# Peptides against a protein of PDB entry 6O8C, part 207

Target 1, 262 residues: chain A of PDB entry 6O8C
Amino acid sequence: VGLRYEKISLPKIHPRYDLDGDASMAKAVTGVVCYACRTASTLLLYQELMRKGVRWLVELVKDDYNETVHKKTEVVITLDFCIRNIEKTVKVYEKLMKVNLEAAELGEISDIHTKLLRLSSSQGTIESSLQDISSRLSPGGLLADTWAHQEGTHPRDRNVEKLQVLLNCITEIYYQFKKDKAERRLAYNEEQIHKFDKQKLYYHATKAMSHFSEECVRKYEAFKDKSEEWMRKMLHLRKQLLSLTNQCFDIEEEVSKYQDYT

## One batch from the design tools (peptide; made by RFdiffusion4, then SolubleMPNN)

Design b2_p28_6_s4 (from b2_p28_6, 11 letters changed)
Fold by OpenDDE base, seed 1:
Structure b2_p28_6_s4 (fold): chain B 262 residues (1-262), chain A 28 residues (1-28)
Amino acid sequence: as target 1 above (262 residues)
Amino acid sequence: MLPESEPVEFPEEVPGISLEEMLELFFS
């Protein structure tokens, strides 16, 4: 399901001048933006780990593919060799049959030959399937991992740092509001500064939350969705490769039954 | 004192993750 985080929202900011209320509000805002910073960091870390995992999985699947191709090639060589030997034997027995000898044995060998040819024909299907898988894994293919580099948030975006700057500004105002609260009553000029700072606080907080929502959370969710979809497809592909490998083993086993006739 | 969120320095090298761990991250 991906990384879980709590939905955060800014507290309501009352326009009324209230030293106690403003200090409490500022504290709450600071807490929310602080959480946003931490969450943004965690989301970024998650994505970086996933990107690494994606790269690893791609390499793993490529290895699986190569192993399957190798096995298929081995089976083809073995099968072709067996077919050639059986064909030689068939020719010998055909000559013997022309002189009215060994008709029963020829029938058996001919049946084996027919079975081997059928197995050989199935290799074409395996080859086509492998080619399809290869195309999907190729650069620009349906299972390309380019999305992992494009989607989501990256360290270079400096989202956490940007949020931290805003948090610092907010925190400074909060500390001032704590002092203001302690004074119980401010002089006219100080009151005006307090009101102005309250507006700044609101501005910084709104900017922080917008940035967090749009540049961190939304992009993370997009990354997560794409990653899940891609992962499901990759898992399915691995299963297909396993199936193809098993088919090769089945053919090899069947061919081995006829080796005594070659 | 509200705990200051220290910027988390991301390690340059992301630790390896197993397929199972990755699946758990996605589907758990």
Scores: peptide ipSAE 0.015, ipTM 0.514, DockQ to the pose 0.052; fails the geometry check
Fold by OpenDDE base, seed 4:
Structure b2_p28_6_s4 (fold): chain B 262 residues (1-262), chain A 28 residues (1-28)
Amino acid sequence: as target 1 above (262 residues)
Amino acid sequence: MLPESEPVEFPEEVPGISLEEMLELFFS
């Protein structure tokens, strides 16, 4: 899960004035920072897509929840109806026993009544479970998606653009160093400018790498970790909902066996 | 962008992932 990226580091920048070495170094730095820009962009895209996926999954799970609640409600209605009918039947048989001694039938119906009441009590457990799930899905709950908006990097952070600006500065120096290399020897003033540009290159490069590491990679990793954890919990929740739905079906099936007595 | 005629060496590009691929991960 997630994007694989390579850890990148800046090449060693030697303080010694060397036109060939400086051009090569500048080229390498440009490549590294270019990779950082592209990686940052890809990481951002991943996060944005994941946020969309998170929202989608939340809606899906909410639909599953609502379906389960609906089924539970149907079962409760059916069960209550069956219980009421059995209770009426029990009363009739109790009256008949006073006249015709149908004790065996009354015992059976009473047992059914007891079983139905037990099933009714189990609905409380299902309800409690549904309430727990609802609380977890609710705003501020353990499965809230607020983290998706807070964690990671966002387009508004302009991280890629910031890196690109630095890359442009670095690239400009690289092109100059390439020209300097072609001249093979610089005048004193040009040499001094080259040395200053080398310092600027180092500054821009280190700034780029720090920004990439701290503002892009680190935040992405935090986002990734939270997303994975959240997703596992959501999948588990869906399984719980399915289990509850199945329990409702089982109860409905059991109740259907007693319809002849109602 | 750097000229194609003079490529800069950098690590392998991180492949992009589609939304569909991400959604598949939710059901895998």
Scores: peptide ipSAE 0.015, ipTM 0.520, DockQ to the pose 0.089; fails the geometry check
Fold by OpenDDE base, seed 2:
Structure b2_p28_6_s4 (fold): chain B 262 residues (1-262), chain A 28 residues (1-28)
Amino acid sequence: as target 1 above (262 residues)
Amino acid sequence: MLPESEPVEFPEEVPGISLEEMLELFFS
């Protein structure tokens, strides 16, 4: 998970007036900031896709939870029914024991009853685990997806657009510097304009790189880190649900062995 | 026309679980 971006650095801007050098520098700056724009767009897209994925995963896990709860409920009903029937049978055999009948069978049925009660006790643990899972998935729980809405960059931030504006300004200066280079020599007034534009270029470039680094990259990395942590927790939760489901099936199978005695 | 900066090939494999890998982990 995560887009690899190359570390972008601005070329060194020399203060000396040099038409050839300034044109070359401006070209390089334009390239760097252009890359920043594209990268910012890609990082944003990634985050938006991840947010969709997070929502999807939450729903998936909720479905798994509901299925597990349903299965647990079925098992509880079956188990309770079996326990009640065995208890009735025990009472009947206890009466028969008074007349010295069916002593061996009573022992067997009593053992089954004990086993069923043990299985019933395990259901309490499953229920507790399900409640814990429910609490974690609930709004404000440890696995809430609120972080996905808070962390990272969003389309509303307009980071790409802001960078694009700066890129446009830089590109305009670059094209002018290309023209200036072609003139080989500028008049005094044009030279002063060129120098002024060079300062503007520096300003825009620095602003672009700062914005890219602080508002795009840093926030993206924070989002990525939180997403990875959250995903690990969700994976663990899903495994836990699967384990609980399997426990329910195991109990159901065990109970089925005793149904012939009911 | 902005000089087409050569598409800096994003290193394909971002160190980390890809969305696809995450999905695979969830579906496995």
Scores: peptide ipSAE 0.016, ipTM 0.532, DockQ to the pose 0.181; fails the geometry check
Fold by OpenDDE base, seed 5:
Structure b2_p28_6_s4 (fold): chain B 262 residues (1-262), chain A 28 residues (1-28)
Amino acid sequence: as target 1 above (262 residues)
Amino acid sequence: MLPESEPVEFPEEVPGISLEEMLELFFS
């Protein structure tokens, strides 16, 4: 589920002064933090794409909702028209019966009227369902997309840039350690600087990995989980809308069978 | 050792995504 990335960890940093070992360690640290930067960028991109997709899906579902409402309204108008026509016919036959005219068709017309009234009653259920869906899609509703703007990481957080700054510091030390290695032996002052830079390297690397884990990965995972839950609910809602649309078509088809009597 | 690679720049424009693509991303 979601983007796959490899779990990364910093290599072990030995306290011993060793020009060859320190250069190799610095190279490894640079690689790890570089991977963190790239991964953070990828995770950010994924979230931005998902946010765009969420907005798109919301609009799509709103369009589907509006179309369903329109269809429902059309069916209601047609149904009401048919009911009114049948009721007029029933009244005519009732008047004829008062004059001792046996209308063999009265029973059939009455049955049609009853069926149409049942269909009309079902429209109330559809309306209630549509209102529920509307409520869920409304601002502050259960399917609001506000979470997409709140959860996860955003470009404005500048997490990738922050990591890049730390990577630059680490890379600078790495290149210095490569030079130190090439010298094979350092003067006392340069050796002390090397030792100090090794501590700085550790500090920057630890800061980078902490930032990556806490501000990038953790927030991404929270976003992913929330997006999955929301997406499942939206897909279910879309299925409900489709069901309601089909119910409207079914009612329309059934009403059309009685139009010859009206 | 992880090789040195440059971080990917974030695109100014986010590409469009379809519902199918979203589903693939979620279930990937």
Scores: peptide ipSAE 0.015, ipTM 0.514, DockQ to the pose 0.057; fails the geometry check

Design b2_p28_7_s2 (from b2_p28_7, 13 letters changed)
Fold by OpenDDE base, seed 2:
Structure b2_p28_7_s2 (fold): chain B 262 residues (1-262), chain A 28 residues (1-28)
Amino acid sequence: as target 1 above (262 residues)
Amino acid sequence: KVEEEYEKFKEEMEKVEKEEELKKKLEE
């Protein structure tokens, strides 16, 4: 998933002096480089928007994490309190059992105690999972967003502006070639100027295409690939957090069933 | 790479120009 753009290539530039051909070629080159400028701008905008989205998602997941930790803490407190109360009750019933009273009730309470201890043990697993998630989200962790600032193109690179300068030079030569074509025949000096301008056009065009390919497209593709990978991992992490949250609610619900015995 | 390609193109233009000049002289 990403921006779709068309692959562009320069028209063939022939070395032979041809006023009609040169004007047509210059027009085509102008069009190609113009497209490159627009595409570069679009790719840049996309990346900037994605960076904002990445930052937003990180904050969202951090908030979810904090809420889960808070819920887990509440459950631990409630569970520990319930366990302590059941243990006190067990002691009382053990004393009563010595006088042959309440044997059936003691068995039931003992079973509840065992269940609560199992729930308490599961909290250790939840804690370990939360610690793992925290580590992954921490600076330098596997899900750090530092790549978003390093990869791709940035406004400070001024790629669009650089391409625009080249486009301006190319456009100027194109307009001159259009005039030259209208003259049908040039004087010797004007012909030499035309040839020189054709060389300049070639240089500017190849420079523009190289810059577009290497500094815009290539870096964009790298950014896109990393963003997709990171996003998949982040979404998976969110699912893990949700699972942990649900486990906390499940434990809380189970504990609530036994509160009447405490 | 860009500069190398530019120099090659320049050389090609010069060759073509010389060939055209030679043809004109032969036709005179």
Scores: peptide ipSAE 0.415, ipTM 0.867, DockQ to the pose 0.937
Fold by OpenDDE base, seed 4:
Structure b2_p28_7_s2 (fold): chain B 262 residues (1-262), chain A 28 residues (1-28)
Amino acid sequence: as target 1 above (262 residues)
Amino acid sequence: KVEEEYEKFKEEMEKVEKEEELKKKLEE
């Protein structure tokens, strides 16, 4: 879910000298560029917050990974201990069976041994999955967060400041055009100044819009798209970790059923 | 691109100004 913003465009700037129209146009341009400044600031803030969120999520998933590894290790130790005990028991009963004693119990214990060995084999799959997850989370892995530092806009780009400078220039011209409008008619020299200012206004406005579109909006959208993709992958990975944890618990539960025989 | 658009706009303003001056002269 990304920030919603309105698409902005410059009003039509007519080349004709018109004091009323020029003042109105300048006001509209000021409004548009002002919106661009505010939007750029908001988009930047959003991206910075998202970067913090990305870092937070990475640490969270790493913690989940470590917990899963710990749980897996615990289960492996318990399972191995149980297997060793059952194997000792099997050997004892096999010796007894040779003298025709306790043959029925041996069959049951042997079945338990077989089940435990199957559980042990599943631990190998869990280990392989954990290793895969670790590789994906590692620096340079598929789920590395390097994109968050590369994509989008950053405070160091000073996009908001650049737009603000242009806005200031535009605003000054707008105030002058308000004064010009109030005069109803300008002398030749003032008229020429007005025309020059209108050209400057056009330049500043187009520069602002170009900068906003190319350096703010476009980069933000790229960041947003990558963020969404990365987030989806991270959430999926987290789900995989939870699944692996649950598998460990399931194995532990199964092992607990056989502890009475050890 | 911005510079090109700016130059085009300047040219348009100059064109309109010349046309308006010519129209005023014809009305006199």
Scores: peptide ipSAE 0.419, ipTM 0.868, DockQ to the pose 0.889
Fold by OpenDDE base, seed 5:
Structure b2_p28_7_s2 (fold): chain B 262 residues (1-262), chain A 28 residues (1-28)
Amino acid sequence: as target 1 above (262 residues)
Amino acid sequence: KVEEEYEKFKEEMEKVEKEEELKKKLEE
């Protein structure tokens, strides 16, 4: 999952004065930096959308967590109630056994009691797992979404705007070089201005490419990598929650089998 | 890094310009 972008490079800029070559080079540079601007904008948009998705997923998983906790609580209440009732029944039968009543029913009830206690122990494990999940989802936890606000590029960085400024400067020089080419030959002063503008073009172009590579692409790739890792972990956590929910349902179902004795 | 590359490019342009001027003077 990620936007595909093409690797871009600046054309070779020759130091030799050549009106035709310089105009062609300037055109190519303009195209490359224009592509960089558009790509930077697209990468930014992608990251912003991903951040929204991350927030949405966090809320979804929190809801799943709360539902699981609620279900667990219901099962605990039901289980505790069942255990208490069975314990009362055991006490009654123990008293009756002293009066020579059949022990067969007491044995069955005692076995049920033992099974219920095992289920209660299992609930403790579920509780521990839920606490772990809660810790991971909490601020500062392993699955916190803080990285989404820190990693990558943001609108506040104004990377697209910065690139656009450089593009504007480059485009202006390109248009001048088109005019210079049309003149076929420049006077000495105009030739010197052309050479100076070529230096400026080189500077703006290299600055644009450096900014694009280091501040846009690199940060995007870091964001993408972290996003993918985080998403895998979140999906796994969601599966864990589902598993815990199913365990609660299984316990509830088993407890329901013994309710006839209460 | 950008500044360094820029300065190198300026130097290269200056060298080429001087060489071309010398050639013109020799041909005249």
Scores: peptide ipSAE 0.417, ipTM 0.868, DockQ to the pose 0.874
Fold by OpenDDE base, seed 3:
Structure b2_p28_7_s2 (fold): chain B 262 residues (1-262), chain A 28 residues (1-28)
Amino acid sequence: as target 1 above (262 residues)
Amino acid sequence: KVEEEYEKFKEEMEKVEKEEELKKKLEE
């Protein structure tokens, strides 16, 4: 998902002195650079909004993580308590078994103990997974959002303003060229001024296009690519957290079945 | 690159101007 923009190019600027042609050319150049300014502004806005979204998502995922950790901890405590109680019961029944009593019940309790120990082992896997997630979200981790501050364009770059300045210069020349066209023929001195202005227009236009391409579009595309990649990873991570949460609930539910024996 | 293109354009304008001036003189 990204903003669509059209590729722009400058019209051909002929070196020949032509009042009609120069006015038309200047109009076209003004239009192109104006589009560049607007596009640059839009691209900047998009990136700023995305940065806000990234920060929001990071906080959301961190909250989800903390909740999962809390739930996991709760389950561990409950499970450990249940295991200890069952172990005490097993010891009692083992003593009774030596006297040839309660043999059938001992088998059942022992099986429960084994199941609980298996559940306990699964907690280690959950813990490991949570640690991995934590590391990925930590500063310097694979899912750190530092890229959002580094990639792309920023308001501090003043790209839009720089383009606007160039546009203003171009527009001024365009209006002069309209006047020149209306005169049909210029005096020698005025003709020379027109030619100089045409050179200036060329310079400003090429500078604007270069700046737009290299500093706005290119950086935007880089930001877009990074954001898409990062977003996919974050969404996947959220799914992992959800899975871990569900595992904790499943364990808790299973443990509850054996609480009657404690 | 921008500067280079600018200089090239100036040169082309100058060439065209000289050619046009010469043409005018020949027509007079």
Scores: peptide ipSAE 0.417, ipTM 0.869, DockQ to the pose 0.939

Design b2_p28_7_s3 (from b2_p28_7, 13 letters changed)
Fold by OpenDDE base, seed 5:
Structure b2_p28_7_s3 (fold): chain B 262 residues (1-262), chain A 28 residues (1-28)
Amino acid sequence: as target 1 above (262 residues)
Amino acid sequence: SVEEEYKKFEEEMKEEEEKKKEEEEKKE
């Protein structure tokens, strides 16, 4: 789960003045930082897509919750109606018992009444579970999606753009080092410029790698970990809702068996 | 820190330049 990226490191930058070596080093650095830019962009895109997915899933689960609540309410109404009807029937048979008639039937009706009351009791557990789920889905609940806005990297951070600026600087130096290599020997002033540019390249490269590691990779990993944890919890909650829905259907089916006695 | 590493690199560059000057002076 999540995007895989390769761990990157800068090549060793040797302080020795070497036109061939410096050109090769600069090429390698350019490649590494280029990879960092692309990776940062990909990681950002992934996170943005995941945020959309999170929002979508929240709405989906809210819909599932509402459907379950609706079904539960329907079953409660049906069950209560059935209980009231069976209680009326019990009263009628109790009157008949004064004449010692229908004793066996009264027993059967009483047993049904007891079963219905048990089913009604189970609704209390379902209600409690739904309340718990509602609490978890609330804005301040355990399944709040506030983490998705806080964790990770965002377009507003301008991380990719910052890395691109550094890459541009590095690339410019690399092209100059290619020219320097072609000259085979530089005049004193040009040699000094080359050395200064090498220092600049080092600075830009290290800054790029630090920024990539601390502001892109680390934050992405934190986002990924949070997203995985949250996703597991949400999927579990969805399964719980499904279970509650099925329990409601089971109760409804059981109640339907007793409708002939009302 | 990146700044500390950069300073170390600058120091290494200076040392390499000094060594090169010393080698040129010995050839003289």
Scores: peptide ipSAE 0.024, ipTM 0.492, DockQ to the pose 0.946
Fold by OpenDDE base, seed 3:
Structure b2_p28_7_s3 (fold): chain B 262 residues (1-262), chain A 28 residues (1-28)
Amino acid sequence: as target 1 above (262 residues)
Amino acid sequence: SVEEEYKKFEEEMKEEEEKKKEEEEKKE
């Protein structure tokens, strides 16, 4: 998942003075560097959009976490209340048993008490899981989004603008080479200028391609890989939160069955 | 290296210019 781009390379630049060949070469170079500029811009835009998406997802998951914590707290309060009431009832029945009364009912109430205590124990596991999730989402945690600000390319790097400057220089030389081609033959001084401009063209083109490869493409790929990994982990975390929420609802429903005995 | 490639290109350009001059001098 990500933007597809084609690998580009510069055409072969021959040192031989050839007005027709040089014009054709310059045209091809202009095309390649133009593609690099457009691609760099697109890659930058993608990363900026992904950064926004990352921030959005973090906030969403934090909200889900808070809701789960709230639900868990409610269940704990309800469960503790039920346990206290059942314990009072058990004490009463134990006193009655000493006088050999209502023995059959005591067994049922004791079983309920045991079940409630088991449910209470499960709350500790839920709490531990929530704490783990909180730690992972915290600043410096395993799922922190700090990487999104560090990895990849940023508008402040001015990569697109730098490439555009080089493209402008190349394009200017290309237009001159078109004119030179139309003349079919240049005077000695004009020929020397043409040769010099060809050297400049080569320099600008090579610089552009190097910058594109090292500063745009490479960093984009690193960002993409990191984002995919992070996203997978976040989605898994969200599923865990949902599971914990469902467990809380299940416990609440189970407790409600025993409220009639209190 | 970009700089190394550029230097190589400059050298090749000079060689081609020298060859062209020699060919023109032979035609005169």
Scores: peptide ipSAE 0.024, ipTM 0.492, DockQ to the pose 0.922
Fold by OpenDDE base, seed 4:
Structure b2_p28_7_s3 (fold): chain B 262 residues (1-262), chain A 28 residues (1-28)
Amino acid sequence: as target 1 above (262 residues)
Amino acid sequence: SVEEEYKKFEEEMKEEEEKKKEEEEKKE
């Protein structure tokens, strides 16, 4: 679940010289850009936390993989041992049958042997699945976390700092406009400065909004979408590992039933 | 672009100032 933020827009800036209106407008602009700065910081923090989570999840899944491989190896050893023992028993009974001993026990042992061979064939599919998982988790694989370092915004981009600089400029103009409003009427030179500052305010505000939208929000959304897709795939992979582990346990349980007969 | 929008705003400001001058000249 991504961070919720409100879509922000700049208030309409009228070209008309109006000390009261300009002060109100400047206040609103300051508020919007302040929100953008705070939001950008929050979005950055979220992405950094997500990157940590991604790294953590990768390590977790790698551990799960290693455990599954270990369990599979254990089962293979046990299964192979059981098969070898049954095969030896079958050979002994076949020799004894040639000497007129009871055929009923040989049939049961032969059936067990067939079942064990079927279990052994299933181990091949487990191994293939594990190899596929390993390839996906490998560097350059489909589940590599390289995207987490490439997508989104990073502290090195200094987006928050850039927005803060613009906010400072805007805030300074707002405070001046508040003073201008208090004067009720400005001298000609002061009026010209006010008009010029209004243009600067517009420039800073539009620059801030553009930067926020293009460099913060858009990149965040791209990161979010990619993270969600990747997370879904990783969770699915983890479920696959669990399934493979369970299959190993099932095989081990079946083999244990036959060990009493060897 | 932000620069294009800024230029448009500057043009609007100039037009508004010219209108004010014309209105003041008509009152004289």
Scores: peptide ipSAE 0.024, ipTM 0.485, DockQ to the pose 0.883
Fold by OpenDDE base, seed 1:
Structure b2_p28_7_s3 (fold): chain B 262 residues (1-262), chain A 28 residues (1-28)
Amino acid sequence: as target 1 above (262 residues)
Amino acid sequence: SVEEEYKKFEEEMKEEEEKKKEEEEKKE
């Protein structure tokens, strides 16, 4: 489940010089950008944790794959051994049949041989499926985890730090506007400074919001979407591996029924 | 670094503010 964050927007800015209004606006802007900083940090942390999870899951699935391959190999060996033994028995009975003996028993053994050969043919299908899974997990395959390193935001991007710098600038102006409000009336020069600072505030705030939206949120969403898709595919692959394992067990069980004839 | 660029921007804005003050003082 992805992190829920609230959509944030800058407050409406009134062009009119108003010490009370400007202080209130600056406070609101500070709050919004502060939220952006915290959110960016949280989103980054989430992505880093997810990257670790992705790596872990890849290794887990590789282990599952190897176990399935091992089981398949064991079954192949057992099946081949059983087939060879039955073939030897068939040859013996064929020789006896030439002397008009044991015809009924030969029929039964021949039927078993046919069944074993059918089971052997199914191993080829399992092998093909395993090869397909291996190709999907391989570098450049459909389930490669290269996206996890490319998509989203990274600590090296310094997005949180960049936003924090902007927040510091905004906060400084906010504190000045609080002081200005307390003065109730500013001298002409101070009023001009206030107006200029208001413009700076807007600039910093807009820059912060743009950076947050474009570099943090958008990239996070792309990462999230990609991760969800990849996770679904990986889970499906695990189910496929389980199915193949079960098929191997089924074959092994069936072969065991015929071992008494060998 | 973005931090350095931002500091530079802040300094430039401060200088512009000082220049505006000086220009307003010269008009009086």
Scores: peptide ipSAE 0.019, ipTM 0.466, DockQ to the pose 0.064; fails the geometry check

